# Designs tried in a protein design run: peptides against a protein of PDB entry 7UQJ. Part 365

Target 1, 160 residues: chain A of PDB entry 7UQJ
Amino acid sequence: PELYQNFNITPPRGVLFHGPPGTGKTLMARALAASCSSDERKITFFMRKGADILSKWVGEAERQLRLLFEEAKKHQPSIIFFDEIDGLAPVRSSKQEQIHASIVSTLLALMDGMDNRGQVIVIGATNRPDAVDPALRRPGRFDREFYFPLPDVKARFKIL

## One batch from the design tools (peptide; made by RFdiffusion4, then SolubleMPNN)

Design b2_p30_4_s1 (from b2_p30_4, 19 letters changed)
Fold by OpenDDE base, seed 5:
Structure b2_p30_4_s1 (fold): chain B 160 residues (1-160), chain C 160 residues (1-160), chain D 160 residues (1-160), chain A 30 residues (1-30)
Amino acid sequence: as target 1 above (160 residues)
Amino acid sequence: as target 1 above (160 residues)
Amino acid sequence: as target 1 above (160 residues)
Amino acid sequence: EEEEKIKKIEEERAEARAKEIEKYLEKLKA
């Protein structure tokens, strides 16, 4: 919030972390959540797997997304991290997946409905950014994308 | 190799990274692979998701595991990282899941069959270490377990 | 840069990774650097040890810091990772450590002088966050802090 | 107190992972 005001950058509502599996997307998101909380300003980190929202909440995925965003808003500043967001909001391949279309629509609406001044950040992590619905990758949603490459050998030497 | 000798510790055949989702298990494994790779000694990093081995290789999961371990041995020093290993080798709940039992048995045999002097390290990442078959968590397998806690909320905002 | 723009959080000029030695602070920083580097957008990762800046560059530590930040700015998007930053910027214990005070002052000025739009992220890793000068831990500097908890010691031995 | 304990536990785990990574990386470099 205060931090983005200083940058004159519209706080992106969403961040897509993408890259090969095990490149640290989830860790980055958690590290981002941890870094943004200070002694005075603790950031609540909400984590969901895309597949968990679909599988554990069959028929309630929309409600669970709403509750998640409401809870994130209640506990702002907060980060909502969707691990494997391509599992939650896959690219719409056929007219028949109304359920995926509805979940995507709900997530879009929730991201669009976030007050730009709200202290809620959404991070989506995926191994397959192109498997994420392009509607989620538009401005005001996951409008910024972070590639998580395999650590290069040169990058490897720097973790040591 | 040299570092294991310095610790007088049998090089663990396997390491279980466990902790809440997004605590950096996958990143750690990649960064381990990365950092262990020098200009002179590149470490080959093999990554598989437990769920992918089950879902993509239905009926061939055992063969894919064998091929993975053979390829890892061929490209040693190497790391095999199983992300979501609880998806590959869930705790045996009932006598009827012969498929899971066979995959677990194959993974056990592959881990047991690794020469302790081989430069192949297996890293399993899970959010649920207790959902991983206890047979995998025994000495000579994933006999070391790294808990990946949530970074403190204060820590999480700083990469943002 | 893009990373930070995404989070409604001023790109922290600095991120303090703290936690016991070997918790993956250095690993995380490199994995972050690696993860922020795409095929299209390579992030330049600069790594320095706090003790190395003091010991290798006696009398030039300030200049080396300036050059490091200039080089990082030149190669933006970039990450500057200070491993063992408590060695670079210890808490000022006595009036006599003018050298440490000057290095801290230089680092503060460099962090304060970073354009908020600059694609330079500073990550400091320390085992002792309370040994880092509190001035570095203020908003606009290492204003976000990542706790890196120990995995189980039994676990550590097994990646080892 | 619980937050400081969680913070201290989280710091200790990250350093342990770093040392483990470093040592594992050193083992793989060796």
Scores: peptide ipSAE 0.000, ipTM 0.358, DockQ to the pose 0.063; fails the geometry check

Design b2_p30_4_s2 (from b2_p30_4, 19 letters changed)
Fold by OpenDDE base, seed 3:
Structure b2_p30_4_s2 (fold): chain B 160 residues (1-160), chain C 160 residues (1-160), chain D 160 residues (1-160), chain A 30 residues (1-30)
Amino acid sequence: as target 1 above (160 residues)
Amino acid sequence: as target 1 above (160 residues)
Amino acid sequence: as target 1 above (160 residues)
Amino acid sequence: MEEEKIKEIEKARAEAREKKIKEYLEKLKK
């Protein structure tokens, strides 16, 4: 009997996967979701792109984020994967500041509002960790960071 | 004498990697570029996102595609990887048809214009192969398709 | 001037292509070999079937594997493609254990013995990734896995 | 030698990261 290790992982509220594009950030997030899924316990995997939330949901991005978190909470255990999170929550820069600031504020509030017992993990992926608002990288949010380097010579043989 | 059939496999001009997001399409493309790179022969890997070409280069997307192909040709052997190619060349839909049609037409022409001896491979990645213009999926273009499934629960633990 | 990052992507030692039959695993391996071949640099493509190595080379499978790896090393850059690798290296099961264990052990040793600078890539293809000995799926061996899903009806006609 | 050492260090870092991720996942299991 393969002991389904029920990972009672008190999941970190947020994990930032960062590194160059095509280093397997999304694959890792999916692999984590699958690895934590059993026949007895399926993890629901939500995936969104930061730029899609901004571009497709102009004026509704905050609502879409709220709905996403509610849906993830309803379908616990769940992973919310934000691909290109730097597109959703760029460092506060002067010219488009207000819309981005509201979305960042909403995401911060949603992450802060997650109960520590929540079976919802938020994974952000970015190619530019320094372009992610530092407020998202604070404890209780994306407080864990995993670097996905370009596989050098040795590691590329391992990804293939 | 085991006749090493040097399969003169004419490299497909274009390969479509399709499958759910985070199935390793980009990682495969990178790994392919790596595996084909040696100290003696480095493959130049170009990566573009379909949505980035549309959004960042509004009105210049055709020029950027031409430049990309010329640069890939200049730096042979090369791989051009289009991540989210469905974002670049969506199936002809009525409302935004003209801009997308021009970009599709340019990409078609660039792929058709590649000499069979060219050391340039074009890899398109999409989550929605049916959302890619069927003209791109014809012989001499993205005429080979590779599907990247979601690893099942068991396979995901083993890929990590 | 967009600094083309020449990703010195070093090739993986071992890649596992897995997925349903007729999903283009062999086609991909061949396309990769072709893609990396130029007039200036031909990749030698070795193809073996797991079941053929067991059935045709009863008692000599280990020797044939050694010869194959030496030949691939001699003809670098090379790809060794094992089609149906689950036939060569099944998960250790009790009754035929010794012969399979020796072949698996040999393949493990050969993969472990590849220098990281070697221009030899080993690709295993299987329809049953779970039937491949987990020892082959460890880092430094078939440490990258690519899943090949069933293309939908439309995509299958195009891969063939 | 330096490239092999870099490769070994990065392999060891990847294995250590994998081990840390595994240990972290295992610690999260407890």
Scores: peptide ipSAE 0.013, ipTM 0.310, DockQ to the pose 0.067; fails the geometry check
Fold by OpenDDE base, seed 1:
Structure b2_p30_4_s2 (fold): chain B 160 residues (1-160), chain C 160 residues (1-160), chain D 160 residues (1-160), chain A 30 residues (1-30)
Amino acid sequence: as target 1 above (160 residues)
Amino acid sequence: as target 1 above (160 residues)
Amino acid sequence: as target 1 above (160 residues)
Amino acid sequence: MEEEKIKEIEKARAEAREKKIKEYLEKLKK
């Protein structure tokens, strides 16, 4: 906190894991949740799949997101992991169904509504960072990005 | 090859990776492909998502599967990785649309049609092994299964 | 517990993850710790690097190992992960410095001293299983081994 | 050997990424 307080920087609340399918984004998020749980500071890990929130909770997705953030706040320190976040928050288009626009708006509001004292970290994983609404990638939301290169490409980039 | 030849065991053509989301199934499949590729013996890795084959190729999914297997045979040694294979080949139900039944039938025929000389391995990944058509799990198809426990469950199964 | 009780099998206290560098041993161990932590049953994950125990605690490494096992017991259920355990417990040689012999002896005693009721799992990771003292690989210690083939070798062993 | 090096590299990158992400998450908790 101190470093962010000193610079009047809103501490990042969201982390975007992006990279091709099967680069270990979800595995890394789980590993991070594990490694951050100490005896004194047990992190609660919430996993939701973006497409599942839309498909399982037609008309209630916004409420379920609110409940998830409330539960994460209740069980802080916590990590909310959204797998396939591009399925939850596709890029805003003039053709976007009103339902998707409302869910994205709710997620934006929930990300913005986290207090600076809240020990809730949100991790989004996507194969398509360009398919995630740019509004989610702004400071105070998913403002840190980690690229997960393909294993094969990791080899190429070190041989080149 | 030699070990399977010595025991008159039909070499498994298909491997099912199953386990909860984010257990590294896809990462393992990619890592497998990367590692088998030496300079002299480059393995070609084909990745397809089961749901994407259904959604992108409505009416052409069968043709695209055939082309994928032909391409994999052309570029052997190769790995075909089906991520979320339960989306491609859901359990046959009386309520399944004829399209899904035909796609599953095509995949069965393609798995059976692989010659024993083909250096083509098929890896299916699923979070729901029970949602994969049992016909795909028979000998000569996805006849080897690897459970990817949640890293959590790996420790639970050793504490129980 | 129940399955091991029913078969009069001493529950494994130690698990050896072995395989070439980069096979995801550390990632898997961390992921294991994450997944075992539920809201109700939070597992405490202790990570130590073998070389770090030797280098940071010259002359105190044995005491630090004892403290680590005591802390793990206090915070059970817990996982102790030794990364690069071959650095902590190299194969006993006539040329081994007395310091290394004492540290290995201490780790052996700590592994043996765990009660069967203790919910403490020890995971050792190494790139060189043959460089780990065979005494650590005996029943009641690191008695379960998981080969992390290079994702490369995982495919070789399945293509063979 | 190249496959081993590739995977050492992948591990080292995964570990370095994990370390960076962990350090980042630890900084976020602080």
Scores: peptide ipSAE 0.026, ipTM 0.326, DockQ to the pose 0.046; fails the geometry check
Fold by OpenDDE base, seed 2:
Structure b2_p30_4_s2 (fold): chain B 160 residues (1-160), chain C 160 residues (1-160), chain D 160 residues (1-160), chain A 30 residues (1-30)
Amino acid sequence: as target 1 above (160 residues)
Amino acid sequence: as target 1 above (160 residues)
Amino acid sequence: as target 1 above (160 residues)
Amino acid sequence: MEEEKIKEIEKARAEAREKKIKEYLEKLKK
């Protein structure tokens, strides 16, 4: 929100960080959360790994997402960072389709339910933007995409 | 160790991170140390600023470097990060040559004394790779060089 | 601008990034510049190292600061990032007081001359916030301070 | 001691980064 308002950009409900592994996506999300927290106004940073939500909360992932968004809303201003969001909301592939469809649907609904006035930013990080459900990449969701190029070989050593 | 193992890259004894200021060299080195640290295998991250070693340890810089390498070896797997290594081991310039020569010689000896089997990675960061003593940039020392470009505007978007 | 507008915080004229070396202060500042730059609205990122301004521009540091702020204003929206700002505007210590006093005074005047409506954010990074002149840390200057802790191992994973 | 100092330094940098990121995100949200 604040980044986008300062430049008269409508804050996206979600920001997708994509790029090769070790490009600093997670670092940046954390650094964003830190740079936005003043002593007077601490931004609450919620971090979840997509694969962890899927694996640790088999059958409860939707509930955990709802709780996460509610907690983030309660603790505004907040950032929700989904690391490896392609693990949480993969492109609908036939074999895992039912379980992933419900999680994706829940995440879509939660992002759509975010009022643009809410001080909750959602950051998704992925190494594979094309492995993220295109529905998440639409306006009002992860409609801002930021490419993290491989730093050249030297910069990669810095990002990793 | 873990970064290089995860990428099946033989860990160089030394890696030179170079690029403009604020390209995240130090951040990357730290994040490397962190990303390589699992709950089961924590990488110990040693950070020294070249200018601080030169200024704070006038007459003891060589001893402090030895202690640093010994400590890093003791706490393997380890990363030794020299921020602003051009401040520690500048190109041999005539006026400061004696003080710098001993520090450079010590650092060379310490890097040469690192067994390739040691889980100690040395990362030097500089804004000026050409201001680093060429002896440090030889095979078996800082023989891997990684350029940190300015993240393009889009990559900076991803980092924040 | 956008960061502070989204939370209805009056954008501070300056933000102090402080914390141990390699906590990603510079990377964060660069990432900020990128995240605020849309394809439609590129944020111009100006980077200067405090020690470089002091050393490279002996007797012209004040002029270089003025030119930097004018250029940043011309290229709005802009971020001015001072890396190692404690090297540019150290605490007034008696021995180097005259040269540092003029630079600090110029920086103070430039920050005070920034209209809150200007799309110029000044970010100072330091490893030693207590080594920055307290006058720079007052309201309307670097009145927002962001501590960059060492990313914990997990947070370093996130910073990369 | 050194592992603890490194952990403390790492923790302090993480907390500072987390604090700075939080501060930045709060600044981004405004």
Scores: peptide ipSAE 0.023, ipTM 0.223, DockQ to the pose 0.046; fails the geometry check

Design b2_p30_4_s2 (from b2_p30_4, 19 letters changed)
Fold by OpenDDE base, seed 5:
Parts: C-alpha cells; structure tokens; sequence
Structure b2_p30_4_s2 (fold): chain B 160 residues (1-160), chain C 160 residues (1-160), chain D 160 residues (1-160), chain A 30 residues (1-30)
C-alpha cells in the first residue's frame, strides 16, 4: 500500500504474476491476501483457476466472473486471484474468437468497473504472460506485472 | 537421495503436497529442486501438470509418463513434479475407469519400479488430496503428505 | 495498495515470513520484489541475512541497519528482506542482552521511523517465529505474519 | 476473533509443516 501512495501511481487494479511454473505465483497471491488481512481488516481471498471458470461454467463464465467480482466487492477488502489466468483469457485465436472474446470482455469490463476506491485487488497468475490477452495487460487492468523467476539455488539454500 | 540412504529409511518414492490452491506447493517443489542443486550436484527438475499429461497426450499418457520417468532416471538426481496430480490420477469413477485406470496403473508401476537407489523424487501437488487415487497415497508411492496452509493474508498485502 | 488506502489500515511496515527452512520464504520475498518491479516501476530489493548483519558487522550492525534503511528509502519503492531475521533479532536472553537489545532497538526504531508514506517494505523471514523478539511482531512492525509450510519433507530429501 | 483464529490456524499449520519438513530434513541430513 505505502509503496503506491508515495509514487502517485494509480494503484494497479490488477497484478499479473508471471514466471515459470512453481515460482510461487499462487503462493505470493495468497501471501498477499494474508498480508493484507489485519486483525482489524480481514481480507477475503477469492481464488479461481482460469481453466476452471471456462470448464466448470461453460456458458456461465461471464456470470461467474460477475458473481465473483460482486462477491469480492461485497466482502471487500478482497483479493481475486486468478490462477492460470491464461486459461481464462487466452490470446484471441481466430477459431474460438466469440467465447473467449466474451469472457475477456467481461473480465475487462469488471476490471474497468472497479472503482478506484474499490478494495478489490485482482491478481492474475500465469506461466505464459504472452498467452494472456494483451487487453488485460493494459493500464487499469493487469497493469503491474511481476516476474517470478526460478529461485536461485543459492537463495533456496538460505532457506534450508 | 543421499540423505535417505544414511537413515535406512526407505526413501519416500513420492511426496504429496496438498493444500489450498496458491499455498506454494509448486513453488516449494521448485525451491526444493533448486535447493538440492548445488554447483557440484545439479538436480534436474521435471515438471508436468496432471491435466496436461491427460490432455496433450491423449492416448500416449502412459508413454509420456514412462518417458518422463526414464528421462528423470537418465538425469538423476532428479525431481519429477506433478502439479495438479489429481488431474492425472483422479479417484476412480465408474464412468472413466479404463483410461484413468491405465494412467494410474502406469504411474503406480513407475513409482513402484523406482529402485530404492534411484535418485528420482516424485512430488505431487494437489489442492484436493482426497481426489487423488488412494493407491497413489500408499507406502512406496506418495507416502508422505505435506499440507500447505494458506499463508497469512496480512503479510503478503504489504508487497502490493 | 488500494486495499490499504480504503480501510485506513496503517499498512504493515513489516511482514514476517515464517516456516521451515526451504519453504520458499526467500523465494517468496524475491518473487515479491520481482513482482513489485514493473517496467514502469522498478522495486529495489535489498536482501540481508540476519546472522550476516551480526557476524559481518560486529559493532556496526546498527549502522548497517541504518544504512540499509536509508538506502532502501533512497531507492524507494524498495523491499528490505531479512532472511533469517531471528539471527538478527533473537528473543532476549540474559547473557547477551545489551548487544542484541541495541540491534533489536535499532531495527524497532527503523521500522517505527518508517513514515506511513514510505515506500519501503520490510520482510523478515524466519524458521523460528518464536525466536524473533516479540517487540518486532507488534503492530507497525512485523505485524503481518505468513506461514510457509513445509513442502513434503520426503520431497525435499529426495531433492537433496 | 476470526482473523486471530485464522492466524493461529495458519501459524499452527505452518508450524506443523515446518516441523514436518524440519523433521524430514533432519531425517535426510542424518
């Protein structure tokens, strides 16, 4: 929080965690959720998997996204974590344009519709940032990207 | 591997990381892989997603598993990390018995066929340990389970 | 950021990552640092080992801490990651009271002296949260704690 | 109360995992 206040940087509505699989993107998102919860301020952590929203809610993905954002807004402060967001909002390919366009469009609208005063943070995690629709990576959406490198072997040894 | 030889402990052939999504299971597996890699001892980290083995290799999942274990054995010391292993080896349901049974059977056989002297570790990560075939959770397979709790939400938000 | 602004919650100055060695605390801290660095916003990641500050800077630990915080403030937005913070700020034992009290007192003062507008986040990582001076775990300091659970111990052993 | 409980549960789970990994790492070291 303090980090963004001092730079007059419009706090990113969305954060893209990207990096090789198993670099702790999901752990980070959960740690962020946990770190933002104080005794005075419980943060509700919503987690969805990109592919799960597509697969479990065929034809209702947009509704589920809306409900997710509504629930996150209702339970603010909240974090919405999209694990494998590239599975939810893949780069548009010509053959599946409409369904993906609708889901992406809904997610874009939901991210754009977050009032700058909303206590809802959206975290996307992907192993393939280039597989995420570029529209999601624009200012006001996932406009902050965080690379999760493979932990340095030496840095891991410090943990052991 | 070396660590287990000294204790006459039958090295666990597999380790199941379980816990809510985003608790760092994959990160931990990678952190372990990197922590076990020294300048003198590079550990090869093989990562597969359970669902990817099913989806990318329809009809060849067993072969891909065999090749994975062979490659891991060839590049020992090595870690095989199955992210979302519940996607590879779901609990047997009557409707999909044969395909899942074959993949599970292959994975069981591969885990059982790891000589106690093999420097190959299998890590399964799941958000649903109960969705993993119980046969995989038996001694000599994923016989060690580690729960990954949600990190405290409050500590991670400081970084956003 | 937005999450903290909207709740008038004093953003936690410090985050304590705790959990067993190799649970990805250092990885997470690095991932957070990397995640807080965008192309537009580079976050400076300062890493210190608690024991290194004590051992490398005998008689200058307080100065090194001050310099670290000054440098972090100069290069804000920044993260100060104390790996093995229990080595820097152990629970007071009667025999080493004065030296440890001075270092702890300095760290407390530095954490307390971070203006609520400072873009400096302090992350402490420890394997022994109870070995960290309770004064560091109070509100306005390491007031957010994140548990990093062990990955499956057998998985670690197989990697080592 | 719920956050403290969540913290305590998370702490306890973290400590339990830490203990398990430490025990396993110790078993591996040994």
Amino acid sequence: as target 1 above (160 residues)
Amino acid sequence: as target 1 above (160 residues)
Amino acid sequence: as target 1 above (160 residues)
Amino acid sequence: MEEEKIKEIEKARAEAREKKIKEYLEKLKK
Scores: peptide ipSAE 0.000, ipTM 0.339, DockQ to the pose 0.075; fails the geometry check

